# Ledger of designs, part 21: peptides against a protein of PDB entry 4IGA

Target 1, 116 residues: chain A of PDB entry 4IGA
Amino acid sequence: KRVLIVDDAAFMRMMLKDIITKAGYEVAGEATNGREAVEKYKELKPDIVTMDITMPEMNGIDAIKEIMKIDPNAKIIVCSAMGQQAMVIEAIKAGAKDFIVKPFQPSRVVEALNKV

## One batch from the design tools (peptide; made by RFdiffusion4, then SolubleMPNN)

Design b1_p11_8_s3 (from b1_p11_8, 4 letters changed)
Fold by OpenDDE base, seed 2:
Structure b1_p11_8_s3 (fold): chain B 116 residues (1-116), chain A 11 residues (1-11)
Amino acid sequence: as target 1 above (116 residues)
Amino acid sequence: MAGTDPRFAGS
């Protein structure tokens, strides 16, 4: 399966790429904000998306909503430091399949990838 | 899973 990695932090994208590839998944591409995420989703047609929340241009919640309009079957895993219950609820309401709170263990990401 | 690495800190 191919994964689109969305995070405004280059370090985080690099970290996720390492985890994803070591787990046997392919990285479809990367996006640095919500607007890019939507555009890349259309372009790359990934199987799974890892989505950050706090990003410039367009935040992760709005990106999830836009992607869900494009593909109601999209498999989106949120990965964010914004682990407050309210934010988790908003992400799930928007269409996310899982929510991983930063900081995280690699195994948590792998489990999420395997379950969606 | 095989991974038992410590938590990663990120932005």
Scores: peptide ipSAE 0.047, ipTM 0.662, DockQ to the pose 0.328
Fold by OpenDDE base, seed 4:
Structure b1_p11_8_s3 (fold): chain B 116 residues (1-116), chain A 11 residues (1-11)
Amino acid sequence: as target 1 above (116 residues)
Amino acid sequence: MAGTDPRFAGS
């Protein structure tokens, strides 16, 4: 399966890329904000998306909503430091399939990839 | 399973 990695932090994208690749998944591409995420989703049609929340231009919640309009079957895993209950609920309502709170263990990401 | 977030899993 191919994964689109969305995070404004280069370090985080690098970390996720390493985890995703070592787990046997393919990295379809990367995006640094919600607007890019939507554009890349249309272009690459990835199987899975890892989505940060706090990003410039467009936040992750709005990006989830836009991607769901494009593909109601999109498999989106949120990966964010914003792990408070209210945000988790918002992500679920928007269409997220899982929510990983930063900081995380690589095994948590792999579990999410395998389950979504 | 190990690593599952209870906040999302509902447990």
Scores: peptide ipSAE 0.032, ipTM 0.607, DockQ to the pose 0.070
Fold by OpenDDE base, seed 1:
Structure b1_p11_8_s3 (fold): chain B 116 residues (1-116), chain A 11 residues (1-11)
Amino acid sequence: as target 1 above (116 residues)
Amino acid sequence: MAGTDPRFAGS
């Protein structure tokens, strides 16, 4: 399966790329904000998206909503430091399938990838 | 499946 990695932090994208590839998934592409995420989703039609929340231009919640308009079957895993209950609920309501709180263990990401 | 690793710092 192909994964689109969305995070404004280059370090985080690098880390996720490593985890994703080592787990046997392919990285479809990367995006650094919510607008790019929507664009890349249209372009690449990835199987899975890892989505940060706090990003410039467009935040992850709005990006989830826009991607769900494009593909109601989108498989989006949120990866965010904003792990408070309200944000988790908001992400799930927007359409996310899972929510991983930063900092995370690689196994948590792999678990999410395997389950969506 | 991936083994247990220390949590990664992130933003």
Scores: peptide ipSAE 0.043, ipTM 0.650, DockQ to the pose 0.321
Fold by OpenDDE base, seed 3:
Structure b1_p11_8_s3 (fold): chain B 116 residues (1-116), chain A 11 residues (1-11)
Amino acid sequence: as target 1 above (116 residues)
Amino acid sequence: MAGTDPRFAGS
């Protein structure tokens, strides 16, 4: 399966890329904000998306909503430091399949990838 | 699989 990694932090994208690759998945591409995420989703048609929330240009919640308009069957895993209950509910309402709170254990990401 | 290197990215 191919994964689109969305995060404004280069370090986090690097970390996720390492985890995703070592888990046997392929990295389809990267995006640094929500607008890029939507564009890359259309272009790459990834199987899974890891989605940050707090990003410039377009936040992760809005990106989820836009991607869901394009593909109602999109498999989106949120990965964010904003793990408060209200944000989790908002992400799930938008269409996310899972929510990983930063900081996270690599095993948590692998579990999410395997389950969506 | 990936090693245990949990990190906080700030967002």
Scores: peptide ipSAE 0.063, ipTM 0.676, DockQ to the pose 0.343

Design b1_p11_8_s4 (from b1_p11_8, 6 letters changed)
Fold by OpenDDE base, seed 4:
Structure b1_p11_8_s4 (fold): chain B 116 residues (1-116), chain A 11 residues (1-11)
Amino acid sequence: as target 1 above (116 residues)
Amino acid sequence: AAAVDPASAGS
């Protein structure tokens, strides 16, 4: 399966790329904000998206909503430090399949990838 | 849909 990695932090994208590839998944591409995420989703049609929340231009919640308009079957895993209950609920309502709170262990990401 | 793990989803 192919994964689109969305995070404004380069180091986080690198970390996720390492985890994803070592788990046997392919990295379809990267996006640094929600607007890019939507554009890249349209272009790449990835199987899975890892989505940060706090990003410039467009936040992850809005990106989830826009991607879900494009593909109601999108498989989006949120990966964010914003692990408050209200944010988790908002992400799930927007269409996210899972929510991983930063900082995380690699195994948590792999489990999410395998389950969506 | 995949279930969110409550043990890891919250702060």
Scores: peptide ipSAE 0.049, ipTM 0.676, DockQ to the pose 0.079
Fold by OpenDDE base, seed 1:
Structure b1_p11_8_s4 (fold): chain B 116 residues (1-116), chain A 11 residues (1-11)
Amino acid sequence: as target 1 above (116 residues)
Amino acid sequence: AAAVDPASAGS
């Protein structure tokens, strides 16, 4: 399966890329903000998306909503430091399948990838 | 992760 990695932090994208690759998944591409995420989703048609929340241009919640308009069956895993109840609820309402709170263990990401 | 936090790797 191919994964689109969305995070404005280069080091986080690198970390996720390492985890995803070592777990046997393919990295479809990367996006640095929500607007790019939507564009890349259209272009690459990935199987799974890892989505950060706090990003410039367009935040992760809005990106999830836009991607769900494109593909109602999109598999989106949120990965964010903003793990408050309100944010988790908002992400799930937008269409996310899972919510991983930063900082995370690699196994948590792999489990999410396997289950969505 | 617009607000990069080393402990949480942004947000």
Scores: peptide ipSAE 0.055, ipTM 0.705, DockQ to the pose 0.209
Fold by OpenDDE base, seed 3:
Structure b1_p11_8_s4 (fold): chain B 116 residues (1-116), chain A 11 residues (1-11)
Amino acid sequence: as target 1 above (116 residues)
Amino acid sequence: AAAVDPASAGS
């Protein structure tokens, strides 16, 4: 399966790329903000998306909503430090399949990838 | 759908 990694932090994208690759998944591409994420989703048609929330240009929640308009069956896993109940609920309502709170263990990411 | 993990952070 191919994964689109969305995060404004280069170090986080690198971390996720390492985890995803070691788990046997392919990295379809990367996006640094929500607007770029939507564009890359249309272009790459990834199987899974790891989505950050706090990003410039367009936040992760809005990106999820836009991607869901494009593909109602999109498999989006949120990865964010914003793990408050309200944010989790908002992400799920927007269409996210899972929510991983930062900081996370690699095994949690792998578990999410395998389940969605 | 949610999960908590250590060793990463940011966003």
Scores: peptide ipSAE 0.079, ipTM 0.718, DockQ to the pose 0.475; fails the geometry check
Fold by OpenDDE base, seed 2:
Structure b1_p11_8_s4 (fold): chain B 116 residues (1-116), chain A 11 residues (1-11)
Amino acid sequence: as target 1 above (116 residues)
Amino acid sequence: AAAVDPASAGS
C-alpha cells in the first residue's frame, strides 16, 4: 500500500518515511501543509494518509475534511502532538480512522497502518 | 474507526 505523509516538520516526515518503508509500505509522496495534502491526495491517490494537525496554510482537521469530500473512503491516520481529548474527537468526527500522539513509538505507527 | 487511544502511543 502507498502512504502520503503530511507534516510541516521535515524531521517528522523523515521519521515517518523510515517507519513506513521498514514496515513494507511504499511512500506515495509528502506534503508540508494541509493545502498541499489535499492537492497531493488528488494527484497521487494514496491508500493511506498520515496527517499532522498543526500546520501553516491549512491545518490537518480542515485537510481531513477536504480529503473526505474527495474520497469518503480515505484512510487517514492523524499523527500530532495535539493529543487532547477534544482534538482526538474533532479528528475522528472529521473522518480520521486513528490518532497517534507525538512523541510516538514506531510500533504504534505500524499498528495503525496495518489496521486502517 | 480503529481504536483511538492517545496514551497508547505516548505523548
Scores: peptide ipSAE 0.052, ipTM 0.682, DockQ to the pose 0.148

## One batch from the design tools (peptide; made by RFdiffusion4, then SolubleMPNN)

Design b1_p12_1_s1 (from b1_p12_1 with K5M E8K E12M)
Fold by OpenDDE base, seed 3:
Structure b1_p12_1_s1 (fold): chain B 116 residues (1-116), chain A 12 residues (1-12)
Amino acid sequence: as target 1 above (116 residues)
Amino acid sequence: MIEEMLKKVAEM
């Protein structure tokens, strides 16, 4: 399965890429904001999206809503910080299938990828 | 499914 990685932080994208690749998944591409995420989803048609919702410039929830408009069956795993309970609830309401809390444990990322 | 996720969110 092919994964689109969405995070504004280059370090986080690199970390997720290592985990995803070591787990036997393919990285379809990367996006640095919610607008790029929507564009890359249309272009690449990934099987799974990891979506940061901590992005300050564009809300990852808005990116989820736009992706769900183009593909109601999209498999989106949201990535959040501790204490972002309200945002995670909104992401689930928008159509997210699972969530992961930063800092990531590799096993938890793999569990989410296998579940969706 | 959603209920289990909401329980986990409450533990954050």
Scores: peptide ipSAE 0.371, ipTM 0.863, DockQ to the pose 0.357
Fold by OpenDDE base, seed 1:
Structure b1_p12_1_s1 (fold): chain B 116 residues (1-116), chain A 12 residues (1-12)
Amino acid sequence: as target 1 above (116 residues)
Amino acid sequence: MIEEMLKKVAEM
């Protein structure tokens, strides 16, 4: 399965890429913002999206909503910070299939990838 | 599935 990684933080994208690759998944691509995420989803048609929803200058929830308009069967795993319960609830309402909490361990990421 | 997910959210 091919994964689109969405996070504004280069370090987080790097970490996720390493975890995803070592778990036997393919990285379809990366996006650094919600607009790019929607564009890359259209272009790459990934099987799974990891979506940061804690980006200060962009709405990860809106990116989820737009992806779900493109593909109602999209498999989106949200990445949230601790204490972001309200944002995770909104992500689920928007159509997210699972979530992981930062900081995360590789095994938690793999578990989420396997569940969606 | 959603209920379990919401329960996990409450544990954050």
Scores: peptide ipSAE 0.366, ipTM 0.860, DockQ to the pose 0.356
Fold by OpenDDE base, seed 4:
Structure b1_p12_1_s1 (fold): chain B 116 residues (1-116), chain A 12 residues (1-12)
Amino acid sequence: as target 1 above (116 residues)
Amino acid sequence: MIEEMLKKVAEM
């Protein structure tokens, strides 16, 4: 399965890329904001998206909503920080299939990838 | 499925 990684932080994208590839998934591409995420989803048609919540230009919740309009079957895992419970709930309501909390635990990331 | 996720979110 191919994964689109969406996060404004290059370090977070790198960390996720390492976890995803080590778990036997392919990285379809990367996006640095919600607008790029929507564009890359259309272009790459990934099987899974990891979606950061807090990004410039377009936040992760709005990106989820736009991706779900394109593909109602989209498999989006939202990435949140501690204390972002309200935003995670909004992301789930928008159509996210799971969530992972920063700092990432590799086993939890792999579990989410395998479940969606 | 949403209920289980909401329970997990409450643990954050």
Scores: peptide ipSAE 0.368, ipTM 0.862, DockQ to the pose 0.366
Fold by OpenDDE base, seed 2:
Structure b1_p12_1_s1 (fold): chain B 116 residues (1-116), chain A 12 residues (1-12)
Amino acid sequence: as target 1 above (116 residues)
Amino acid sequence: MIEEMLKKVAEM
């Protein structure tokens, strides 16, 4: 399966890329904001999306909503910080299939990838 | 499925 990684932080994208590749998944591409995420989803048609919802100047929830309009079967795993329960709930309402909490636990990321 | 996720969210 191919994964689109969405996060504004290059470090977070690198961490996810390492976890994803070590788990035997392919990285379809990367996006640095929600607009790019929607564009890359259309272009790459990934099997899974990891979506940061804690991006400061971009609403990750809106990106989820737009991707779900494009593909109602989209497999989106949201990435959140501690204390972002309300945002995770909104992501689930928008169509997210699972969530992972930063700092990432590799086993939890792999579990989410395997289940969606 | 949503209920299980909401349970996990409550534990964040």
Scores: peptide ipSAE 0.372, ipTM 0.862, DockQ to the pose 0.417

Design b1_p12_1_s2 (from b1_p12_1, 5 letters changed)
Fold by OpenDDE base, seed 3:
Structure b1_p12_1_s2 (fold): chain B 116 residues (1-116), chain A 12 residues (1-12)
Amino acid sequence: as target 1 above (116 residues)
Amino acid sequence: MIEEMIKRVEEM
């Protein structure tokens, strides 16, 4: 399965790429904001998206809503920090299939990828 | 599924 990685932080994208690749998944591409995530979803048609919530320009919740208009079957895993409970609930209501809490635990990332 | 996920969010 091919994964689109969405996060504004280059270090977080790198860390996810290493975990995803070591788990035997392919990285379809990367996006740095919610607008680029929607564009890359249309272009790449990934099997799974890892979506950061807190991004500049367009946040992850709005990106989820736009991706779900394009593909109602989209498999989106939300990436959140501690204390972001309200935003994670909004992302689940928007159509997210699972969530992962930062800092990433490799086993928890792999569990979410295998579940969606 | 959603209820179990909400419960895990409340445990954050």
Scores: peptide ipSAE 0.440, ipTM 0.887, DockQ to the pose 0.361
Fold by OpenDDE base, seed 5:
Structure b1_p12_1_s2 (fold): chain B 116 residues (1-116), chain A 12 residues (1-12)
Amino acid sequence: as target 1 above (116 residues)
Amino acid sequence: MIEEMIKRVEEM
């Protein structure tokens, strides 16, 4: 399966790319904000999206809503920090299929990828 | 499924 990685932090995208590729998934592409995530989803048609919540330009929740309009079957895993419970709930209501908490545990990322 | 995810969010 092909994964679109969405996070404004280059280090976080690199970390996710390493975990995803070591787990036998392919990286379809990367996006640095919610607007790029929507455009990359249209272009790449990934099987899975890892979506950061806190991004400039367009946040992850708004990106989820726009992706779900394009593909109601989209498989989005939300990536959040500790203390972002309300934002994770809103992302789940928007259509996210799972969530993972930063700092990432590689096993938990792989479990989320395998579940969606 | 959603309720189980919400429960896990409350445990964060």
Scores: peptide ipSAE 0.439, ipTM 0.890, DockQ to the pose 0.414
Fold by OpenDDE base, seed 2:
Structure b1_p12_1_s2 (fold): chain B 116 residues (1-116), chain A 12 residues (1-12)
Amino acid sequence: as target 1 above (116 residues)
Amino acid sequence: MIEEMIKRVEEM
């Protein structure tokens, strides 16, 4: 399965890329904001998206809504920080299939990838 | 499934 990684932080994308690759998934591509995420989803048609919530230009919730218009079957895992409960609930309501909390545990990321 | 996710969010 191919994964699109969406996070504004280069370090977080690098960390997720290592975890995803070591778990035997392919990285389809990367996006640095919600607009790029929507564009890359159209281009790459990934099997899974890891979606950061707090991004410049377009936030992760709006990116989820736009991706779900393109593909109602999209498999989006939300990436959130502690204290973002309301935004995670909004992302689930927008169509997210699971969530993971930062700081990431590799086992929890792999569990989410295998579940969606 | 959604209710279980909501419970896990409330536990954050």
Scores: peptide ipSAE 0.438, ipTM 0.887, DockQ to the pose 0.360
Fold by OpenDDE base, seed 1:
Structure b1_p12_1_s2 (fold): chain B 116 residues (1-116), chain A 12 residues (1-12)
Amino acid sequence: as target 1 above (116 residues)
Amino acid sequence: MIEEMIKRVEEM
């Protein structure tokens, strides 16, 4: 399965890429904001999206809503920080299939990828 | 499934 990684932080994208690749998934591409995430989803047609919702310039929840309009069957895993419960609930209501909490635990990332 | 996710969010 192919994964689109969405995070504004280059370090977080690198960390996820390493976890995803070591778990036997392919990285379809990367996006640095919610607009690029929607564009890359249309272009790449990934099987899974990891979506940061703590991005300061574009709401990751708005990116989820736009991806779900394009593909109602989209498999989006939300990435959040501790204390972001309200945004994670909003992302689940927008159609996210699971969530993972930063700092990432590799086993928890792999479990979410295998579940969706 | 959604209820389990909500419970895990409340544990954050």
Scores: peptide ipSAE 0.437, ipTM 0.887, DockQ to the pose 0.364

Design b1_p12_1_s3 (from b1_p12_1, 6 letters changed)
Fold by OpenDDE base, seed 2:
Structure b1_p12_1_s3 (fold): chain B 116 residues (1-116), chain A 12 residues (1-12)
Amino acid sequence: as target 1 above (116 residues)
Amino acid sequence: MIEELIERVKEM
C-alpha cells in the first residue's frame, strides 16, 4: 500500500517516512500543507493518507473535507498533538478513519496503517 | 465505529 505523508514539519515527515518504509509500506509522496495534500491526493491516488491537523495555507480538517469530495473512500489517519481533542473529533466527523498522537510511537503508527 | 473513535479521543 502507498502512503501520502502530510505535515508542515520536515522532521515529522522524515520520521513518518522511516516508520512507514520499515513497516513495508511505500511512500507515494509528501505534502507540506493542506492545499498540497489535496493536489497530491488527486495526482498520486494513495491508498492511505497521514494528515497533520495544524498546517499553514489549509489545515488538516479542510484538507480531509476536500479529499473526501474527491474520494469518499479515502483512508485518512489524523496526526495530532496532545490537547487537540476537539480538532480530532472534527477530523473524525469529516471522514478520518483513525488518529495517532504525537510524539509518534512506531508500533501505534503501524497499527493505524494496518487497520484502515 | 465513529463512537468508538470519539471515546478514544476522550482518553488523549
Scores: peptide ipSAE 0.523, ipTM 0.913, DockQ to the pose 0.404
Fold by OpenDDE base, seed 3:
Structure b1_p12_1_s3 (fold): chain B 116 residues (1-116), chain A 12 residues (1-12)
Amino acid sequence: as target 1 above (116 residues)
Amino acid sequence: MIEELIERVKEM
């Protein structure tokens, strides 16, 4: 399965790429904000998206809403920090299928990828 | 289920 990685932080994208690749998944591409995530979803048609919530320009929740209009079957895993419970609940209501918490635990990322 | 997922968010 092919994964689109969405995060504004280059270090977080790198860390996810290493975990995803070591787990035997392919990286379809990367996006650095919510607008680019929607564009890359249309272009790449990934099987799974990892979506950061807190991004500049367009946040991850708005990106989830736009992706779900394009593909109601989209498989989105939201990435959050501790204390972001309200935003994670909003992302789930928007159509996210699971969530993972930063700092990433490799086993938890792999579990989410295998479950969606 | 969405309710189970929301319940797990409260454990964060």
Scores: peptide ipSAE 0.523, ipTM 0.911, DockQ to the pose 0.398
Fold by OpenDDE base, seed 4:
Structure b1_p12_1_s3 (fold): chain B 116 residues (1-116), chain A 12 residues (1-12)
Amino acid sequence: as target 1 above (116 residues)
Amino acid sequence: MIEELIERVKEM
């Protein structure tokens, strides 16, 4: 399965890429904001998206809403920090299939990838 | 499914 990684932080994208690749998934591509995430979803047609909530230009929740309009079967795992419960609930209501919390635990990322 | 996810979010 191919994963689109969406996070504004290059370090977070790198960390997810390492976890995803080590778990036997392919990285379809990367996006740095919600607008790029929507564009890359259309271009790459990934099997899974990891979506940061807090991004400039377009936040992860709005990106989820736009991706779900394009593909109602989209498999989005939302990535959040501690204390972001309200935003994670909003992302789930928008169509996210699971969530993972920063700092990432590799086992929890792999569990989410396998579950969706 | 959504309800289970929301319950897990409360444990964050």
Scores: peptide ipSAE 0.522, ipTM 0.913, DockQ to the pose 0.409
Fold by OpenDDE base, seed 1:
Structure b1_p12_1_s3 (fold): chain B 116 residues (1-116), chain A 12 residues (1-12)
Amino acid sequence: as target 1 above (116 residues)
Amino acid sequence: MIEELIERVKEM
């Protein structure tokens, strides 16, 4: 399965890419903001999206809403920081299928990828 | 289920 990684932080994208690749998934591509995430979703048609919702300047929840309009069957895993419960609930209501919390635990990332 | 996910979010 192919994964689109969405995070503004290059370090977080790198970390997820390493976890995803070691778990036997393919990285379809990367996006650095919610607009690029929607564009890359249309272009790449990934099987799974990891979506940061703590991105400054662009709400990752808005990117979820736009992806779900394009593909109601989209498999989005929300990435959040500790204390972001309200935004994670909003992302789940927008159609996210699971969530993972930063700092990433490799086993928890793999569990989420396997479950969706 | 959405309810199960919401319950897990409370553990954050």
Scores: peptide ipSAE 0.521, ipTM 0.911, DockQ to the pose 0.406

Design b1_p12_1_s4 (from b1_p12_1, 5 letters changed)
Fold by OpenDDE base, seed 4:
Structure b1_p12_1_s4 (fold): chain B 116 residues (1-116), chain A 12 residues (1-12)
Amino acid sequence: as target 1 above (116 residues)
Amino acid sequence: MIEEMIKRVKEM
């Protein structure tokens, strides 16, 4: 399965790429904001998206809403920080299939990838 | 499924 990684932080994208690749998934591509996430979803047609919530230009919740309009079967795992419970609930309501909390636990990322 | 996710979110 191919994963689109969406996060504004290059370090977070790198960390997710290492976890995803080590788990036997392929990285389809990367996006740095919600607009790029929507564009890359159309281009790459990934099997899974990891979506940061807090991004410039377009936040992860709006990106989820736009991706779900394109593909109602999209498999989005939302990535959140501690204290973001309300935003994670909103992302789930928008169509996210799971969530993971920063700092990432590699086992929890793999569980989310395997579950969706 | 959603209810379980909402429960886990409350535990964050």
Scores: peptide ipSAE 0.455, ipTM 0.893, DockQ to the pose 0.366
Fold by OpenDDE base, seed 5:
Structure b1_p12_1_s4 (fold): chain B 116 residues (1-116), chain A 12 residues (1-12)
Amino acid sequence: as target 1 above (116 residues)
Amino acid sequence: MIEEMIKRVKEM
């Protein structure tokens, strides 16, 4: 399966790319904000999206809503920081299929990828 | 499924 990685932090995208590839998934591409995530989803048609919540330009929740309009079957895993419970609930209501908490545990990322 | 996720979110 092909994964679109969405996070404004280059280090976080790199970390996710390493975990995803070591787990036997392919990286379809990367996006640095919610607007790029929507455009990359249309272009690449990934099987899974890892979506950061806190991004410039367009946040992850708004990106989820726009992706779900394009593909109601989209498989989005939300990536959040500790203390972002309200934002994760809103992302789940928007259509996210799972969530993972930063700092990432590689096993938990793989479990989320395998579940969606 | 959603309720289980919401439970896990409350445990964060």
Scores: peptide ipSAE 0.453, ipTM 0.894, DockQ to the pose 0.412
Fold by OpenDDE base, seed 2:
Structure b1_p12_1_s4 (fold): chain B 116 residues (1-116), chain A 12 residues (1-12)
Amino acid sequence: as target 1 above (116 residues)
Amino acid sequence: MIEEMIKRVKEM
């Protein structure tokens, strides 16, 4: 399965790329904001998206809504910080299939990838 | 499934 990684932080994308690759998934591509995420989803047609919530240009919730218009079957895992409960609930209502909390535990990331 | 996710979110 191919994963699109979406996060504005280069360090977080690098960390997720290592975890995803070591778990035997392919990285389809990367995006640095919600607009790039929508564009890359159209281009790459990934099997899974890891979606950061707090991004410049377009936030992760709006990116989820736009991706779900393109593909109602999209498999989006939300990436959130502690204290973002309201935004995670909104992301789930927008169509997210699971969530993971930062700082990432590799086992929890792999569990989310295997469930969606 | 959604209810379980919402429960886990409340436990964050």
Scores: peptide ipSAE 0.454, ipTM 0.892, DockQ to the pose 0.358
Fold by OpenDDE base, seed 1:
Structure b1_p12_1_s4 (fold): chain B 116 residues (1-116), chain A 12 residues (1-12)
Amino acid sequence: as target 1 above (116 residues)
Amino acid sequence: MIEEMIKRVKEM
């Protein structure tokens, strides 16, 4: 399965790429903001999206809503920080299929990828 | 499934 990684932080994208690749998934591509995430989703048609919702300047929840309009069957895993409970609830209501919490635990990322 | 996710979110 192919994964689109969405995070504004290059370090977080790198960390997820390493976890995803070691778990036997392919990285379809990367996006650095919610607009690029929607564009890359249309272009790449990934099987799974990891979506940061803590991105400054662009709401990752709006990117979820736009991806779900394009593909109601989209498999989006939300990435959040501790204390972001309200945004994770909103992302689940927008159609996210699971969530993972930063700092990433490799086992928890793999469990989410395998579940969706 | 959603209820389990909501439970886990409350544990954050």
Scores: peptide ipSAE 0.453, ipTM 0.892, DockQ to the pose 0.365

